# Peptides against a protein of PDB entry 3B8E, part 241

Target 1, 230 residues: chain A of PDB entry 3B8E
Amino acid sequence: PFLIFIIANIPLPLGTVTILCIDLGTDMVPAISLAYEQAESDIMKRQPRNPKTDKLVNEQLISMAYGQIGMIQALGGFFTYFVILAENGFLPIHLLGLRVNWDDRWINDVEDSYGQQWTYEQRKIVEFTCHTPFFVTIVVVQWADLVICKTRRNSVFQQGMKNKILIFGLFEETALAAFLSYCPGMGVALRMYPLKPTWWFCAFPYSLLIFVYDEVRKLIIRRRPGGWVE

## One batch from the design tools (peptide; made by RFdiffusion4, then SolubleMPNN)

Design b2_p30_6_s3 (from b2_p30_6, 30 letters changed)
Fold by OpenDDE base, seed 4:
Structure b2_p30_6_s3 (fold): chain B 230 residues (1-230), chain A 30 residues (1-30)
Amino acid sequence: as target 1 above (230 residues)
Amino acid sequence: EEEEEEERKRIYEEALKKLEEARKLREEAL
């Protein structure tokens, strides 16, 4: 994510502390939940034909799936960021190369896409207004990721929500997002200003996209056992 | 610290109101 901001020279959508909160708060519980997830009934019933090759293939497939899901998560966050900035007068095309002027405290007349001038303080308020929605978007997208990762071949509808650790992870991430979004002092401490409840729904299309992607992937695996998509 | 936080919150709420007003004006101009 951070590399995209460097390459595009756009304003930062997330503070360093918020990134650390994502890495430590949202990634750890899912990783633990996956480690303790009951192996899919089909995975447990299939004796590994070759333990070394099947383990390597399984690790590669998991890595590819997580890589693809992670890209969709990042796209969801960036979408939310661009929507917020566009609503505040900064179209995505106008943000390209704007970071230098955006971060300069001596430039108080940065123009938006509509010719409105923004002071340094106003720009920083808008920048920090993006932090909370971006974070919440990542969390909401991770709900779908957590739900889908419990199964390799079976649909979520077939296996259901049986893992208590997964449910705990969903609750923890949601509680953390709510805490960072609505707790007094977070705007000062973490530069995360309070979020309107409507922004929680901005990520839902991406959560749905991840869910559909995974269900389609699983459907392909079920129809073509032994394919490269497994 | 509480007074500074309340002042920052007020500034933020005022900035949000101005942004919402500016958004409405843009929507009306479109």
Scores: peptide ipSAE 0.066, ipTM 0.641, DockQ to the pose 0.024
Fold by OpenDDE base, seed 3:
Structure b2_p30_6_s3 (fold): chain B 230 residues (1-230), chain A 30 residues (1-30)
Amino acid sequence: as target 1 above (230 residues)
Amino acid sequence: EEEEEEERKRIYEEALKKLEEARKLREEAL
């Protein structure tokens, strides 16, 4: 997310403090949950490989999984960001390179994609309006990611929701999202303006897409063990 | 801080209302 912001020089989609709250608040319980997840029944049937190579393989698999999850979360967040800005007259193409003029307090006539002029204050309101939906989108996408990360090969329906820590993590992330979105003072502290309830549903198609994609991937792995999808 | 928050909330609600009105006007013009 932050790399795209630097490279594209677009308005900031999410505050740095809010990003830190995501990284520290939402990733910790899921990571613990995954550490206590019951091993896949097919992994348990494998002879213990060399502990050094298995540790390295597990570390690589974990790092790859987290990298993919983070990329999907970023894509979901940026989609929500671009939708909000487009609804406010700023098409994605117009946002490229706009940051310099966007952040300039002395420029009060920044034009949108329709030729409407925006004051600095109006631009900042729109920017801060993106923060809460971006964050909520990440949390909603993360629900799907947490559920799918329980297993590499088995379906979630086969492994089941046996890990109570995962369930707790999902509730904690949701509670944190609700707290940051609706608690008094969060608009001041984190520049997260109150979210309309309808925006919670904007991420659901992405969460569903990820879930379906992962189930299809796992189905392919089960049918073709040792294939390129593994 | 509460007064600043209420003012920010009012400004935000007014901005959202203006944006929604502007969206409706754009939809009516399309």
Scores: peptide ipSAE 0.081, ipTM 0.647, DockQ to the pose 0.024
Fold by OpenDDE base, seed 5:
Structure b2_p30_6_s3 (fold): chain B 230 residues (1-230), chain A 30 residues (1-30)
Amino acid sequence: as target 1 above (230 residues)
Amino acid sequence: EEEEEEERKRIYEEALKKLEEARKLREEAL
């Protein structure tokens, strides 16, 4: 996802510290949850036809599925970023190529899409205002990701929410997001300014999209065993 | 440090005002 910011030359919506908070706080708990997940009863009961090839294929398929989910997650983050900037006078089309001028401290007259001039300091505040919502968007989308990670082939509705580690992860991520978004001093320390509660809902369509995507994927796998979508 | 914090606060308040103005301009343009 960050490669898109480099290619598009748009202002950076996510700081390094925020990335670290995601990696340590949000991605680690899912990984631990997955490690402690009991293999689905169907996976354990099927003798691999070829232990070496079938393991490799399954690992590749899982990696591909997570890659696709990661793309949807990135799209959710980008959507939130573009909505915030658009509300602040910067339409998505206007942001293309703007990063060079945006990051130049000597340019204090960068125009928005409506002809309003922005100082360097004002632009940086707007940029930092995007960091918190982007992070929160990732967390909200990861709620769906965590839920779907519990099962490889079965629907979430079939397997249920019995994994205590998964439930703990959901609460931890939410608590971390709330802490970083609303704790005094986070704006100064992490450049994560307070978020309006309404921004939490901007990610919900993408969270739902991930959930629907995974359920459809699993449905296809169940109907067409041996396909590359597994 | 206190003066820098007050200046940051002023810049932030000014930026918020600009955001609100930009939002109004958007609403007028739509």
Scores: peptide ipSAE 0.087, ipTM 0.672, DockQ to the pose 0.022
Fold by OpenDDE base, seed 2:
Structure b2_p30_6_s3 (fold): chain B 230 residues (1-230), chain A 30 residues (1-30)
Amino acid sequence: as target 1 above (230 residues)
Amino acid sequence: EEEEEEERKRIYEEALKKLEEARKLREEAL
């Protein structure tokens, strides 16, 4: 995600502290949850034919799946970011290359897509207004990611929500998102302004997309064991 | 601190006004 912002030279949707809160607050609990997840009965019953090769293949397949999910997650975040900026007068095409002027405190006449001029302070408020929805989008998409990562082959409906640590992780991420979004002083401390409740729904299509993607992937794996999508 | 808070409030209110103007312009352009 961060590399795309550098390449596109667009304003950053998240502050450094918010990124750290994502990395430390949202990624650790999932990792712990996965470590304590009940292994799929079919995976545990299957002895590796070649422990070295089968492990490497499994790690590659897992990393590819996580990479694809991570890309969908990033797209969800970017979509939310672009929607917010577009609602505030900045169309996505206009944001390309704008970062240099956007971050320059001495430029107070940055024009939006409609010819409205924005001071440094005004555009920083808009930028900071994007931080919370972007973070919330990431969290909402991570709900789907956490649920789907519980299983490799089985549908979520087959495996069920038996892992209490996963449920705790979902609760923690939601509580963190609520805290960062609505706690007084977060606008100053984390540059995260309060989020309108309606923006929580902006992530739902991408969360659904991840669920559909993973269920289709798992369905293919179940029907064609050893395929490239595993 | 109070002057900085009042200035932040003024900047915020001005930004909100610009946001509303930008939204209206967008709605008119659609």
Scores: peptide ipSAE 0.078, ipTM 0.660, DockQ to the pose 0.022

Design b2_p30_6_s4 (from b2_p30_6, 29 letters changed)
Fold by OpenDDE base, seed 5:
Structure b2_p30_6_s4 (fold): chain B 230 residues (1-230), chain A 30 residues (1-30)
Amino acid sequence: as target 1 above (230 residues)
Amino acid sequence: EEKKKKEQEELYNEFLKKLEEARKLIEEAL
């Protein structure tokens, strides 16, 4: 998110506080939950062919898959960000290069895509209004990520939802997201303004996309063992 | 397995504590 913010010179879509909430609140519990996940039954039955080379290749492939999933997560967050700004009069094309004027406290007449002028305070309210939905979008997309990370090769439908800790992680992430989004004072304390419940649905297509992507990936791995997609 | 569970629970509790401290620091810095 920050790299795109710098390159595109758009208003900040995700604050440092929200990033910390993601990294600490939504990523750690899932990571711990995955450490308790039992190895896939098919992996345990296969004799390791070469423990040195096969581990390194698998780690690289896993890192690439997580990188791609992370890109889909970011796209979901940016989609939600652009929808909220568009609803407030700022179309995505108009946001390009707007950061300098957006962040200038002395400019109180920044025009939106429809010619409406926005004060610095009004712009910052809209910016902070985007932080919570971006965060929530990441959490909702992480639901799919957590579910797919349970297995490397097997479909979720084959392995099943046996990890109670993973289910707890999903609940904890959701509860944290709801708390940060709707608890009074979070707008002042964390610059996370309340989220309309309808904005939670903006993330669902991306969660589905991640799920479909991973199931297709796993299907390819099962059909073509030893391919670069593994 | 129970020892690993306890160790992970302790790590999680320590992490929650650090999160709360970080949150307080952010609230004080704002």
Scores: peptide ipSAE 0.000, ipTM 0.192, DockQ to the pose 0.024; fails the geometry check
Fold by OpenDDE base, seed 2:
Structure b2_p30_6_s4 (fold): chain B 230 residues (1-230), chain A 30 residues (1-30)
Amino acid sequence: as target 1 above (230 residues)
Amino acid sequence: EEKKKKEQEELYNEFLKKLEEARKLIEEAL
């Protein structure tokens, strides 16, 4: 998210404190929960692989888990960000290069895509309005990610939800998201303004997409062991 | 198993470190 912010020179979609909250509250607990996950039944049945291949598999698992998942999470967050800004009059194309004027306190006449002028305060309100939905979108997408990361090859329907720690992680993330979104004072403390309940639904298509994608991926892996998708 | 345990310990230690950093940041921000 921050890299896209720099490259596209758009208004900041996610504050640094919010990023920290994601890293601490959303990514770490699930990662720990996965570390305690029982080895997939097919992994345990595999003969001890060469230690070099096991490192490569771990690196690939880490790369898949953090790379692809992180990209889809970011896409979901940015989608939510662009939707909110578009609803407030800022179309995505208009946001390109706008950061300099957006962050300038002395410019109080930044025009949106419809010619409406926005004061600095108004711009910051809408920016901070994006932080919470972006965060919540990441959390909701992570629900799917946590579920899919439980297994490499088996379907979620085959493996089931046996890890109580994972379930606890899902609840903890959800509780954290709810707390940060609705607790009084979070808007001032964390620049996370209260989230309208409707915005929670913006993430669901992405969660579903990830789930479907992973199930299809796993299906392909099952049908073509050793393919490029593995 | 020992490698997994070590990785878990490293992850846990990194977690604790991040928690401590977050705590410090919160304390500094308050």
Scores: peptide ipSAE 0.000, ipTM 0.191, DockQ to the pose 0.020
Fold by OpenDDE base, seed 4:
Structure b2_p30_6_s4 (fold): chain B 230 residues (1-230), chain A 30 residues (1-30)
Amino acid sequence: as target 1 above (230 residues)
Amino acid sequence: EEKKKKEQEELYNEFLKKLEEARKLIEEAL
């Protein structure tokens, strides 16, 4: 998010505090929970053909899959960001290069895509209005990611939800998201203004996309054992 | 709380069932 903010010169979609909340609150606990997940039924039954090569290949493929999932997560966040700004009069095309004027306190007449002038204070309100939904979108997309990461080859339906720690992690990150979104004073303290409940649904298509992507990947692995997709 | 937990479990199980149905449909289509 921060790299795109710099490269595209768009208003900041996600504050530094919210990034820290993701890294420490929503990523770490789920990652720990996955370490305690039960091994796949097929992994426990299949000895690696070559422990050195198969481990290396599997680690590379896992890293690629996580990288792709991470890109989908980021796209989900940016989608939510662009939708909110568009609802407030700033179309995505208009945001390109706007950062300099957006962040200038002395410019109080920044025009939106419809010719409405925005004061610095109004711009900061809408910017901070984007932080919470972006964060929540990442959390909701992470629900799907956490569920799919339980297995490499088996479908989630075959493996099931057995890890209580994972369920706790999902609850914790959701509770944190709800707290940051709806607790009074978060707008001042963390620059996270309250989220309309409808914005939670902006993440669902991306959660579904991740789920479908992973199930298709796993299906390919099941149909072509030893393929490059494993 | 137990009722809410049960309702959440039921909703989750229904969700899993729908996903399993979707998976079967994808497997049949592929």
Scores: peptide ipSAE 0.000, ipTM 0.130, DockQ to the pose 0.029
Fold by OpenDDE base, seed 3:
Structure b2_p30_6_s4 (fold): chain B 230 residues (1-230), chain A 30 residues (1-30)
Amino acid sequence: as target 1 above (230 residues)
Amino acid sequence: EEKKKKEQEELYNEFLKKLEEARKLIEEAL
């Protein structure tokens, strides 16, 4: 999010405090839960790693975890951001380079894509209105990410949902997201204004996309062991 | 690995406690 914010010079899509809430609140318990995941049913069929050729974490694992999944997650967040701004009169093309004028408290006549003038206060309300649904989108996409990270090779349907700690992690991150989105005072404290419940569903296509993508990847690995997709 | 897990759990529990305290402060202010 921050790289696009800097490069495109658009209004801030997600506040720094909100990012900290994601990193500390929604990621820690899921990460711990993965450490208690049951071993894959095929683990005993794998040969021991060759310490001369096999890295502890291979480049393929890094590429999958940080590159592809992270990109889909970011796209989901930005989609939600652009939809909300467009509903408030700011089309994506108009946002390019707007940050300087957007953040200037002395400019009270910033025009939207339809010629409506926006005061500094009005612009900040819209900005803070974008933070909550962007955050919720990330959390909903993280559900799929957490579920797919249970196994490297086996389908989620083969491994099952036997890890109670993982289920607890999914519940906890959802409860935290709901708390941060709807608790009174969060608009002032965290710059997260209340979210319409319908916006929770806007992230579901991206969660489904990640899930389908990973299941297809795992299917390819099962059919072609030692391929480039492993 | 077990030490790292415990440290993460402690950090998380501290975070939850701070969130509950913040909630109470907001409820008292409202």
Scores: peptide ipSAE 0.000, ipTM 0.184, DockQ to the pose 0.027; fails the geometry check

Design b2_p30_7_s1 (from b2_p30_7, 25 letters changed)
Fold by OpenDDE base, seed 4:
Structure b2_p30_7_s1 (fold): chain B 230 residues (1-230), chain A 30 residues (1-30)
Amino acid sequence: as target 1 above (230 residues)
Amino acid sequence: DLIEEAEERAKKLLEEAKKAIEEALAKLAA
């Protein structure tokens, strides 16, 4: 998300504290759950890794995690961000390059796409209104991400969901998202304003997209072993 | 206040990173 923030010079879509909540609160339990995941059937059929020559994390897995899944996750968050800002009068095109004026507390007449002037306080309310849905979107997308990360080549339907810790992690992550979204004081403490329940569903298409994308990717890998998709 | 300060620091770091990337890209394009 920060890359788009820097390149497009848009208002900050995700606060620093929210990022910390993702890294420390949301990703921890899932990461632990993956450590206890049962070995994939095709991995079990392969020769054991040479610990001296083989990296702990395959470069292909790194590419998948940061290049593909991370991009879809970010796109989901930004989609929600742009929808909320558009509903408040700021179309995506208008947001490009707006950050400098947006963050200036001395400018109280920033115009939206429809000519309405926004004070600094009003702009920050809208910005903080975006933080919570962005976070929730990431959580919902991570549901699919966690499910697909347990396997490299096999379908989720082939490997199944046998890891109870993973399931627990999904519920814990969801509970954390609900807590941060609806607990009083989060607007002040974490700059996360209350979220309309309908916004939980905004991320579902992207969660499904990740799932479908990964299943298609895995299907291609199975049909074309040794391809660039791996 | 601490959150705002942290956000400001993060913004500054991002701007510095942006400049560094732009400079690196400019060097590669030359």
Scores: peptide ipSAE 0.000, ipTM 0.249, DockQ to the pose 0.014
Fold by OpenDDE base, seed 2:
Structure b2_p30_7_s1 (fold): chain B 230 residues (1-230), chain A 30 residues (1-30)
Amino acid sequence: as target 1 above (230 residues)
Amino acid sequence: DLIEEAEERAKKLLEEAKKAIEEALAKLAA
């Protein structure tokens, strides 16, 4: 999120403090839950690998997997960000390069895509309105991503939801999202304004799409082992 | 200004907490 903010010069979609809250509060328990996940049935059926080379490969694969998950989460968050700003009159193309004027408190006539002028206070309200949905979107996407990450090749339906720690992690991050979204004072403390319940559903189609995509990917891997899709 | 200062303080506290947790996890992994 921060890299896109710098590169695209768009209004800040998620506050730095909120990003730290995600890294500390929402990712830790799920990561631990994955460490305690039951061994994948196909991994157990594999012949013993060279311990030296395979350990290194596994570490690289884990690092890459976490990087991919983070990227997918960011994409989901940015999707919600652009939807909210578009609903408020700022189309994505108009946001490119707008940061300089957006963050200038002395400019009170920033125009949206429809020619409406926005004061600094109004712009910041819209910006802070994006922070909470961005965070919630990450949590909703994590529901799918964490379930997907239970297995490398097997379907979620084959492996099942046996990891109680994972289930607990999902509830914890959801509870944290609800707390940060609706607890009084979060708008001032974390720049997270209360979220309308309807915005919880904004990420659901995206989460479902990722889930379906990954199941299809895994199906292809099972049918064509050793392909480039791995 | 007060809000920005509060945000910076909160950021610092969170970074310290993150570091402490990472160190604790590293100790548990050793």
Scores: peptide ipSAE 0.005, ipTM 0.285, DockQ to the pose 0.020
Fold by OpenDDE base, seed 3:
Structure b2_p30_7_s1 (fold): chain B 230 residues (1-230), chain A 30 residues (1-30)
Amino acid sequence: as target 1 above (230 residues)
Amino acid sequence: DLIEEAEERAKKLLEEAKKAIEEALAKLAA
């Protein structure tokens, strides 16, 4: 998200503090959960690692986290971002290169796609309105990510939901999303304005997509061990 | 300015929390 902000010079779709909340609140608890899942999953069926040299998470897990799943997360977030801005009069094409004028406090007459002028304060309200649903989209997609990361080859239905810490992680992410979305003062503190409840459901197709994708991938691995999908 | 200050304070708190969790994880892994 931040890379696209820099490259395309669009208004900031996700705040830096919100990114930190993702890293801490949505990624750290899953990491703990996976450490305890090692006894039940096929992921960590190896000899004990050297704590000085061996990575806790292997390259394949890193690839899953920052590769294909990360791309789907980003697409989901940006979709929500563009929808909200379009609903407020800013079409995606109009946002390209707009950042310089958007962030200038002295320009109070930035025009939208329909010629309506927006003050600096109004623009920032719309920007901050995008941060919350972007974050929620990431959280909902991460539900699927957490579930699929339990195993590399086994279906979620075969592995089951035995890890109580993983279940706790899912609830913690949801609680954090609710807190950041609805707690008073978060608009000022974290640049996250309240979210319409309907936006929680906008991320579900992406979560489902990841789930289906991974189940298909695992099915292929089970049928063709050592294939290119592994 | 108040928003910027609040943001910086929030960042510091989150970074401290992250470090604490990482240390706790390191202790559990040891």
Scores: peptide ipSAE 0.005, ipTM 0.283, DockQ to the pose 0.021
Fold by OpenDDE base, seed 1:
Structure b2_p30_7_s1 (fold): chain B 230 residues (1-230), chain A 30 residues (1-30)
Amino acid sequence: as target 1 above (230 residues)
Amino acid sequence: DLIEEAEERAKKLLEEAKKAIEEALAKLAA
């Protein structure tokens, strides 16, 4: 998200505080939850032929999978961002290169895609209105990520939700998202204004996409054991 | 200035919450 902000010079979709909330509040609990997840039986039963090379290959495959999931997360966040801004009169194409004028406090007549003028304060409100749903989108997408990462080969439906810590992590992320979205004063304190409940659903297609992606990946692994997709 | 102070306080609170969550998770894992 931050890289796209720099490259496209769009209004900042994700504030520094929001980034911190993701790093400290949403990424850590999943990581801990996964650390206590019981390794898939098939992984543990397979003795490495060469511990050094096989470990490296596995780490590379895991890294690639996380990278792909991360891209889907980012796409989900940006989708929500663009939808919100579009509803407020800023079409995606209009946002390109707008950052300079957007962040200039002395320009109080920035026009949206329909010619409506926006004051600096109004622009910052809508910007901060995007921070919360972006964060929420990441959390919702992370539900899928957290659930799918507990298994390497088996379907989520086959493995089930047995890890209590994993379940706790899901609730914690959701609770944090709700707190940041609806607690009074968060707009000023964290630059995260209250979110309409409908925006929670904007992430669901991408969450579903991650599930489908992982299930397809696992299906391929089951059909072609020992493939590079593992 | 007030926003910056609030952000700093929020960062500290998040770090404390993080530690508390880690401890709680450790207890659940035991």
Scores: peptide ipSAE 0.011, ipTM 0.321, DockQ to the pose 0.027

